Peptides against a protein of PDB entry 5EIB. Designs and how they scored, part 80

Target 1, 366 residues: chain A of PDB entry 5EIB
Amino acid sequence: VDLEPGTMDSVRSGPFGQIFRPDNFVFGQSGAGNNWAKGHYTEGAELVDSVLDVVRKESESCDCLQGFQLTHSLGGGTGSGMGTLLISKIREEYPDRIMNTFSVMPSPKVSDTVVEPYNATLSVHQLVENTDETYCIDNEALYDICFRTLKLTTPTYGDLNHLVSATMSGVTTCLRFPGQLNADLRKLAVNMVPFPRLHFFMPGFAPLTSRGSQQYRALTVPELTQQMFDSKNMMAACDPRHGRYLTVAAIFRGRMSMKEVDEQMLNVQNKNSSYFVEWIPNNVKTAVCDIPPRGLKMSATFIGNSTAIQELFKRISEQFTAMFRRKAFLHWYTGEGMDEMEFTEAESNMNDLVSEYQQYQDATAD
Target 2, 366 residues: chain A of PDB entry 5EIB as posed
Amino acid sequence: VDLEPGTMDSVRSGPFGQIFRPDNFVFGQSGAGNNWAKGHYTEGAELVDSVLDVVRKESESCDCLQGFQLTHSLGGGTGSGMGTLLISKIREEYPDRIMNTFSVMPSPKVSDTVVEPYNATLSVHQLVENTDETYSIDNEALYDICFRTLKLTTPTYGDLNHLVSATMSGVTTCLRFPGQLNADLRKLAVNMVPFPRLHFFMPGFAPLTSRGSQQYRALTVPELTQQMFDSKNMMAACDPRHGRYLTVAAIFRGRMSMKEVDEQMLNVQNKNSSYFVEWIPNNVKTAVCDIPPRGLKMSATFIGNSTAIQELFKRISEQFTAMFRRKAFLHWYTGEGMDEMEFTEAESNMNDLVSEYQQYQDATAD

## One batch from the design tools (peptide; made by RFdiffusion4, then SolubleMPNN)

Design b2_p13_3_s3 (from b2_p13_3, 8 letters changed)
Fold by OpenDDE base, seed 4:
Structure b2_p13_3_s3 (fold): chain B 366 residues (1-366), chain A 13 residues (1-13)
Amino acid sequence: as target 1 above (366 residues)
Amino acid sequence: SLSAGEVARLLRR
C-alpha cells in the first residue's frame, strides 16, 4: 500500500514482485507530502476503504488468522498517517486479532524532513492504543550501526533497509518454522508484553560485521550472545544499561549446541542481572532453530522489552516540543482537517508512556 | 560472518 504509484512499481520490478497478487497493490496518486494529516484524514482516508476490502478478502481466505503485521515508517506521511489509520480501522473490525507492527522511527541523521517529529509523535500516540506489539526499528540506531559497526562512511537507505530486512527475518523465525518458542503472535505477546501499553520492542541482530573484519571472525555462540546484548547492536537508539529489561526473547539460528546456548544465555543474564527487573520470573526466553539464515552458518536475533526504550520516545518528544512551541508548520496539518489539540494529546500520551516505563524501572519487589 | 547488508542480500535471493 502506498499513496504514491512509484513505490508499487519498484516492488513489482523487484526480485520478489511476483509473490504479491496484482489486485493487492493498492495505491494513490498524490502522496502524503510527508504530512501525517494527509495520510490520516485526507489522501489516506480516501484510499483506506480499498485497502480494507483487500484485507477482508485475504483474511477470509486464511484458515487460521492470527493477526496482522504492518511495516511502516513514522517519519513520512503515508506510513505514519495512513498506516495508523489502517491500524485503527483493522483494530475496530478485528478486535480479537493481534496487531503487530514494524515501525521505523525517524532520525535527523537519516532524513532532513523537518516535520518527522510531528509524524512520529502522532503515530506513537496511535500505536500505544491500537497495537499489541511494535518492533521499534530506529533509523538513528540503524545509521549508527552502519557507520560505527559496519564502517560505512555514508550510510544509504539501502544499507538501513538491509538491517531492517535482517531484523524482520530474525524476529519472524519462530512464526515460519514449527516447534519454536513464540510460534504464534499471541504467544509472543503473552511472553513479551507484561503490561498492555508497554509493547514496544528493541530488536537486535547478530552477527553484525564490517566487510573488512568478516574474514577474521569465527561465528560462535558466545560471540553471538555477547553481540546480541551489546547496546551498540540494538536497532533502537537506547542503552539497555540505562533501564531494565521487562522481558527478552533470543532466537538462535543454525546448527549449534542447545546446551551451549543455554549456558551463554544464563551467563549473560547473570552478568547483566542489574539490568533486569527481579519481579518478573523467567523473563528471558530462548529458541534455537536448526535452519540458519541464508549465507550465514549461525545468527541470533534479540527482542527486548526494556524501560530504556523511553530514551527513544524522549528524543522524539524533545524534537516535537522544539517545533511545536514555535507552531512550526502546524498550518500544513490543520489545513488537512486536523485539530491542534491532537498534537497536545499525542505529546501527552507519549510522555505518559515514558513515565510509565520509568515507574516500572524504579519498581522494586516488595 | 556477513554484514547486515550481505545478510539482507542473501535473504533476497
Scores: peptide ipSAE 0.007, ipTM 0.449, DockQ to the pose 0.014
Fold by OpenDDE base, seed 2:
Structure b2_p13_3_s3 (fold): chain B 366 residues (1-366), chain A 13 residues (1-13)
Amino acid sequence: as target 1 above (366 residues)
Amino acid sequence: SLSAGEVARLLRR
């Protein structure tokens, strides 16, 4: 789905274009112009019914519909505005299904789009209310991984997308292979989301390998475990050492000893006990899938529900507030039928979310 | 080679 035809043409002409049904390509002509309100109230609203028709058709063809997975950006107009509109509409029609998102967070180091803090804040407001699980992916974190960890002098879109693809593959492993922990989206939510609003995850992956790079030899289970918990491997620009993990899931892939995995997972928890809340028992879940990812002997994927994610929301909130106080570019949003009150509501809800994370970070077992 | 900004612009579509 896109409000611009060019993206769809690129997907269709790409190496995987044939895996999608032609009728499932839904696109507009005008784009969103990096405006959330165009995506949500005007251009996106004109297209949403056509998307919902496809969603209904595909949902009816499912033997067992668990839920929906949306991949979108929060800094643009289409992914943010239309994406959250779709989430809302799907939630209304399928209230008993899991809503899962891969949400790309904007970073001022990566983008010069001035209105990104508005688009992100307005999107986060919708995600807090209408999603069950959100993987936070930060373009800055991806760039830093490519540059610092993968030693890529000039990270490309292909390199960033490789990380995203590896991470998405990792976190969905349990959904795609039988007999795994978190075998469905609902079980994942039960294990990862102790409080409904606190459903934003920090993903991570090990080993980090660039596309076509053989530089990383197959890591051992101890090395995978150590890298997976390293702050430098987080796909969100947050330091987990500045917060506490509410819950963690680790997904190992490849032929390895379950005993060794359990031992290493216990060791890493014990060494980092100060970074976990003490009042949630058994808050680390481990899965092992015998099927490695393509091109690797073994991997580990990290899913962290950490109070450190508040750093991301604080950053967005600060940028939002600085713009909103000046009423910068508000007329672009209000001109599309948006109310200024929605900005204040979105800001308030995000600040409440930050306060909730801080409360649980500071909570002690009585 | 895409700059971080160019990559971000491509990802925001």
Scores: peptide ipSAE 0.000, ipTM 0.349, DockQ to the pose 0.022; fails the geometry check
Fold by OpenDDE base, seed 5:
Structure b2_p13_3_s3 (fold): chain B 366 residues (1-366), chain A 13 residues (1-13)
Amino acid sequence: as target 1 above (366 residues)
Amino acid sequence: SLSAGEVARLLRR
């Protein structure tokens, strides 16, 4: 789905374009112009019914519908505005199904779009209420990984999208292969989300290795375990050492010893015990899939529900507040039928979310 | 789904 036709043509002509039904390409003509309100109230609202018709048709064809997965950017108008409109409409029609998102967070290091803090804040407000699980894929963190870890001098959207693709492949491993932990979206939610509003995940993927070092690196279970818990490997721009893990899932792929995995997972938890809440028993889950990702002998994917995620929301909130106090570009949103009060409500809800994370960070077992 | 190896190769371009 896109509000611009050119993006759809690129997908259709791409190496995987043929895996999608032609009738499932729904697109507009005008785009959103990086405006959340255009995506949510005008251009997106005109297109949403056509998308819902496709969603219904595909849902009816499912033998067992678990839920929905949306991939979108929170910085742009289409992914943020229309994406959250779709989430809302799907949730209204399918209230008993899991809503999962891969939400790409904006960064000024990656994009010069000035209104991204508005689009992100307005989107987070919707995601707090209307999603069950959200993977926070932060362009800030992706850029830093590309630059610092992968030693790319000028990271491109292509480079960032590769990290996104690896992460998505990793976190969906248990959904795609039988007999694994979190084999369905609901089980994932039960294991990862102890409190309904606190459903924002820090993803990570290992191994991440620079081109110059790949030939010299041995892939081992200890190395994968160490790297996936490293703050520099998080695909959300927050330091887990500044918070506490509520829940963790680790997905290993490849031929390895389950015993070795369990030993290394226990060791990393014990070494980092101060960064886990003590009042949630058995809050670390581990899965091993014998099928490696293509081109690797083994990998590990990390999913963390950490109170440190508040650093990401604080960054967005600070940028939002700095613009909103000046009433910068508000007329672009209000001109599309949006009320200024919705900005204040979105800011308030995101600040409440930050406060909730802080509360559980400071909580002790009574 | 893109493999981690394909990701690594594409990151090499």
Scores: peptide ipSAE 0.007, ipTM 0.398, DockQ to the pose 0.013
Fold by OpenDDE base, seed 3:
Structure b2_p13_3_s3 (fold): chain B 366 residues (1-366), chain A 13 residues (1-13)
Amino acid sequence: as target 1 above (366 residues)
Amino acid sequence: SLSAGEVARLLRR
């Protein structure tokens, strides 16, 4: 789905273009112009019914519909505005189904779009209310991984999207292969979300190795475990050492010893015990799938629900506040039928979310 | 009053 036709043509002409049904390509002509309000109230609102028709058709073809997965960017107008509109509409129609998102967070390091803080804040407000699980994929973190870890001098969107794809493949492993932990979206939510509003995850993927170091790196369970819990490997721009994990899931792929995995997972928890809340027992879950990802002998995917994620929201909030106090570009949004009060509500809700994370970070066992 | 841990356990069941 896109408000621009050119993206659809790129997908169709791509190596996997033929695997998608032509009727499932829904697109507009005008785009959102990086404006959340265009995506949510005007251009996106005109297209949303056509998307919902496709969603209904595909949902009816499912033998057992668990829920929905949306991949979108929070910096642009389509992914942010129309994406959150779509989430709202799907939730209204399917209130008993899980709403899962892969939400790409904007960063000034990656994009020069000045209104990204508005789009992100308005989107987060919707995600807090209308999603059950949100993987926070931060463009800043992705850029830093590409630059620092992968040693890419000039990271491209292609490089960033490769990390996203690897992560998405990793976190969905248990959904795609039977007999695994978190084999459905609802079980994942139960295991990962102790408090309904605190459903924002910090993902990570291992191994990440620079081209120059690939020949020297052994893929071992200890190395995967160490890298997966490394703050530099997080795909959300927050340091887990500045907060506490509420819950964690680790998904290992490839032929490995379950005993070794369990030992390494226990060791990493014990070494990092100060970075876990003590009042949630058994808050780390581990799965092992014998099927490795393509091109790798083994991998590990990390899902963390950490109070450190508040750093991401604080960053967005600070950028938002700096613009909003100046009333910068507000007329672009209000001109699309949006009320200025919606900005204040979104800001307030995001600040409340930050406060909630901080509260649980500071909480002790009674 | 329920502790945060107790609330978390209740919400995860």
Scores: peptide ipSAE 0.008, ipTM 0.458, DockQ to the pose 0.035

Design b2_p13_3_s4 (from b2_p13_3, 9 letters changed)
Fold by OpenDDE base, seed 5:
Structure b2_p13_3_s4 (fold): chain B 366 residues (1-366), chain A 13 residues (1-13)
Amino acid sequence: as target 1 above (366 residues)
Amino acid sequence: AASAGEVARAKRL
């Protein structure tokens, strides 16, 4: 789905364009112009019914519908505005199904789109209420990984999207292969989300290896385990050491010893015990899939529900507040039918979410 | 391939 036709042509002409049904390509003509309100109330609202018709048809063809997965950006008008409109509409029609998102967070390091803080804040407000699971894929973290870890001098969208695809492949491993932990979206939510509003995940991937060092790197279970818990391997620009993990899932892929995985996972938890809440028992889950990702002998994917995610929301909130106090570009949103109160409500809800994470960070076992 | 920042600047025109 896109509000611009050219994106669909790029997908169709791509190496995997034929895996999608032609009728499932729903697109507009005008685009959202990086405006959340155009995506949510005008251009996106004109297209949403056509998307819902496709969603219904595909849902009816499922033998067992677990839920929905949306991939979108929060900085752009289509992904943020229309994406959250779709989430809301799907939630209304399928209230008993899991809503899962891969939400790409904007960063000033990657994009010069001035209104990204508005689009992100308005989107987070919707995601807090209407999603069950949200993987926070932060463009700041992706850029820093590409530049610092992968040694890419000028990271491209292709380089960032490669990390996104690796992360998505990792976190969906248990859904795609039989006999795994969190084999369905609902089980994942039960294991990862102890409190309904606190459903924002920090994904991480290992190995992260520069092209020049790939041939010299050993891939071992201890190294994967250590890298997976390293803040530099997080796809969200948060330091886990500044918060506490509520829950963790680790997904290993490749031929390895389950015993060795369990030993290394216990060791890393013990070494990092101060970064876990003590009042949630058995809050770390581990899965091993014998099927490695393409081009790797083994990998590990991390899913963290950490109170450190508040750093991401604080960053967005600070940028939002600095713009909103000046009423900068506000007329672009109000001209599409938004009230200024919707901005204040979105800011308030995101600040409440930050406060909730802080409360659970500071909580002790009674 | 253009950098993410270059693509973002080009979409402003």
Scores: peptide ipSAE 0.000, ipTM 0.411, DockQ to the pose 0.020
Fold by OpenDDE base, seed 4:
Structure b2_p13_3_s4 (fold): chain B 366 residues (1-366), chain A 13 residues (1-13)
Amino acid sequence: as target 1 above (366 residues)
Amino acid sequence: AASAGEVARAKRL
């Protein structure tokens, strides 16, 4: 789905374009112009019913529908505005199904789109209410990984999208291979989301290695475990040491010793015990899939529900506030039928979410 | 889709 035809043509002409049904390509002509309101109330609203018809048709063809997975950006107008409209409409129609998102957070390091803080804040407001689990894939973190860890001098969208793709492949491992932890979206939510609003995940993937260092780096369970819990490896621009983990899932892939995995996972928890809440028992879950990702002997995927995610939301809120106080570009949104009140409601809800994370960070066992 | 391994190879970039 897109409000621009060129994206669909790129997907269709791509190496895997033939795996998608032609009828499942739903697209507009005008685009959203990086405006959430165009995505949500005008251009996106004109297209949403045709998307919902496809969603219904595909849902009816499922033997056992678990839920939905949306991949979208929060900085643009289509992914943010139309994406959140779709989430809302799907939630209304399928209230008992899991809503999962891969939400790409904007960063000024990656994009010069001035209105991204508005689009992100308006989107987060919708995601808080209408999703069950959201992987926060932060372009800030992706850029920093590309630059610092991968030693890419000028990270591209291609480089960032590679990070996204690995993360998505990693977190969906348990859904794609039988006999794993979190084998369905609902079990993932049960294990990862102790409080309904606190469903934003810090993803991570290991190994991350620069081209020049690949040949010198052994892939071992200890190294995967150490890298996976490193703050520099988080795909959300948050330091887990500034918060506490509510829940963690680790998915190892490849032929490895389960005993070694369990030992390393215990060691990393013990080493980082101050960064876990003590009042959620058994809050770290581990899975091992014998099937490695293509081109690796082994990998590990991290999913963290941490109160440190508030750093991401604070960053967006600060950027939002700096623009909104100046009423910068508001006429582009109000001209599409939005009220200024919706901006203040979205800001308020995101600040409430930050406060909730802080409350649970400061909570002690009685 | 570049497998997580192709991406981890590309992340080994």
Scores: peptide ipSAE 0.000, ipTM 0.393, DockQ to the pose 0.014; fails the geometry check
Fold by OpenDDE base, seed 3:
Structure b2_p13_3_s4 (fold): chain B 366 residues (1-366), chain A 13 residues (1-13)
Amino acid sequence: as target 1 above (366 residues)
Amino acid sequence: AASAGEVARAKRL
């Protein structure tokens, strides 16, 4: 789905374009112009019914519909505005199904779109209310991984998207292979989301190795475990050492000893015990899938529900507040049918979310 | 070394 046709042509011409049904390509002509309000109230609102018709058709063809997965950007107008409209409409029609998102967070280091703080804040407001699970994929964190860890001098969107695709493949492993922990979206939500509003996940993937170091790196369970819990390996721009993990899931892939995985997972929890809440027992879940990802002998994917994610929301809130106090560009949003009150409500809800994360960070076992 | 943002900008031109 896109408000521009060129994305659909790129998918069709791609190496996997033929696996998608032609009728499932829904697209507009005008785009959202990086405006959330165009995506949500005008251009996106004109297209949403055509998307919902496809969603219904595909849902009816499912033997067992678990829920929905959306991949979108919060900095643009289509992914942010139309994406959150679509989430709302799907939630209204399928209130008992899981809503899962892969939400790409904007960064001034990666984009010059001045209104990204508005689009992100308005999107986060919708995601807090209408999603069950949101993987926070931060363009700043992806850039830093590409530059610092992968030693890419000039990271491209191709390099960032490679990290995103590896992470998406990792977190969906349990859904695609039978007999795994978190084998359905609802079980994942039960294990990962102790409080309904606190459903924003910090993902990570291992191994991440620079091309120059690949030949010297052993792929071992200890190295995967150590890298997966490293603050520099997080795909959300927050330091887990500045907060506490509410819940963690680790998904290992490849032929490895389950005993060695359990030993290394226990060791890393004990080493990092100060960074876990003490009042949630058994809050780390581990899965092992014998099937490695393509081109690797083994991998590990991390899913963290951490109170440190508030750093990401604080960054967006600070940028939002600096623009909104000046009433910068508001006429572009109000001209599409938005009220200025919707900005204030979105800001307030995101600040409440930050306060909730802080409350649970500071909570002790009584 | 161009940032991913600089590369993103250069691809939109």
Scores: peptide ipSAE 0.000, ipTM 0.396, DockQ to the pose 0.018
Fold by OpenDDE base, seed 2:
Structure b2_p13_3_s4 (fold): chain B 366 residues (1-366), chain A 13 residues (1-13)
Amino acid sequence: as target 1 above (366 residues)
Amino acid sequence: AASAGEVARAKRL
């Protein structure tokens, strides 16, 4: 789905364009112009019914529909505005299904789109209310990984998207292969989301490899475990040491000893015990899949529900507040039918979410 | 391939 035809043509002409049905390409002509309101109330609202017709058709073809997986950007007008409109409409029609998202957070290091803080804040408000699970993929963290770890002097969207695709492949491993922990979206939610609003995940991946690197270092289980818990491997620009883990899932892929994995996972928890809440028992879950990712002998994927994620929301909130106090560019949104109150409500809900994370960070076992 | 920043600058309002 896109409000621009050129994006869809690029996907269709790409190496994997033939995987998708031609009738499942739904697109507009005008685009959203990086405006959430165009995505949500005007251009996106004109296209949403055509998307819902496709969603219904594909849902009816499922033997067992678990839920929906959306991949979108929160900085752009289509991914943010139309993406959250779709989430709302799908939630209304399928209230008993899991809503899962891969939400790409904007960063000034990656994009010069001045209104991204508005689009992100308005989107986060919708995600708090209408999603069950959200993987926070932060372009700031991806850029820093590409630059510092992968030694890419000028990271491209291709480089960032390589990290995203590796991470998405990792976190969906249990859904795609039989006999795994968290084998369905609902089980993942039960294990990862102790409080309904606190459903934002910090993903991570090991080993970090560039698309052009032929030298795949063979990592050991101890090295994978150590790298997976390293703040430099997190796909969200948060330091886990500034917060506490509510829940963690680790997904190992490749031929390895389950015993060695369990030993290393216990060791890393014990070493980092101060960074876990003590009042949630058995809050770390581990899965091992014998099938490695393509081109690697083994990998580990991390999913963290950490109170440190508030650093990401605080960054967006600070950027939002600096623009909103000046009423900068508000006329571009109000001209599409938005009220200024929608901005204040979205800011308030995101600040409430930050306060909730802080409350659980400071909570002790009574 | 254009950098992420270059592509983003081309899509400004």
Scores: peptide ipSAE 0.000, ipTM 0.384, DockQ to the pose 0.021

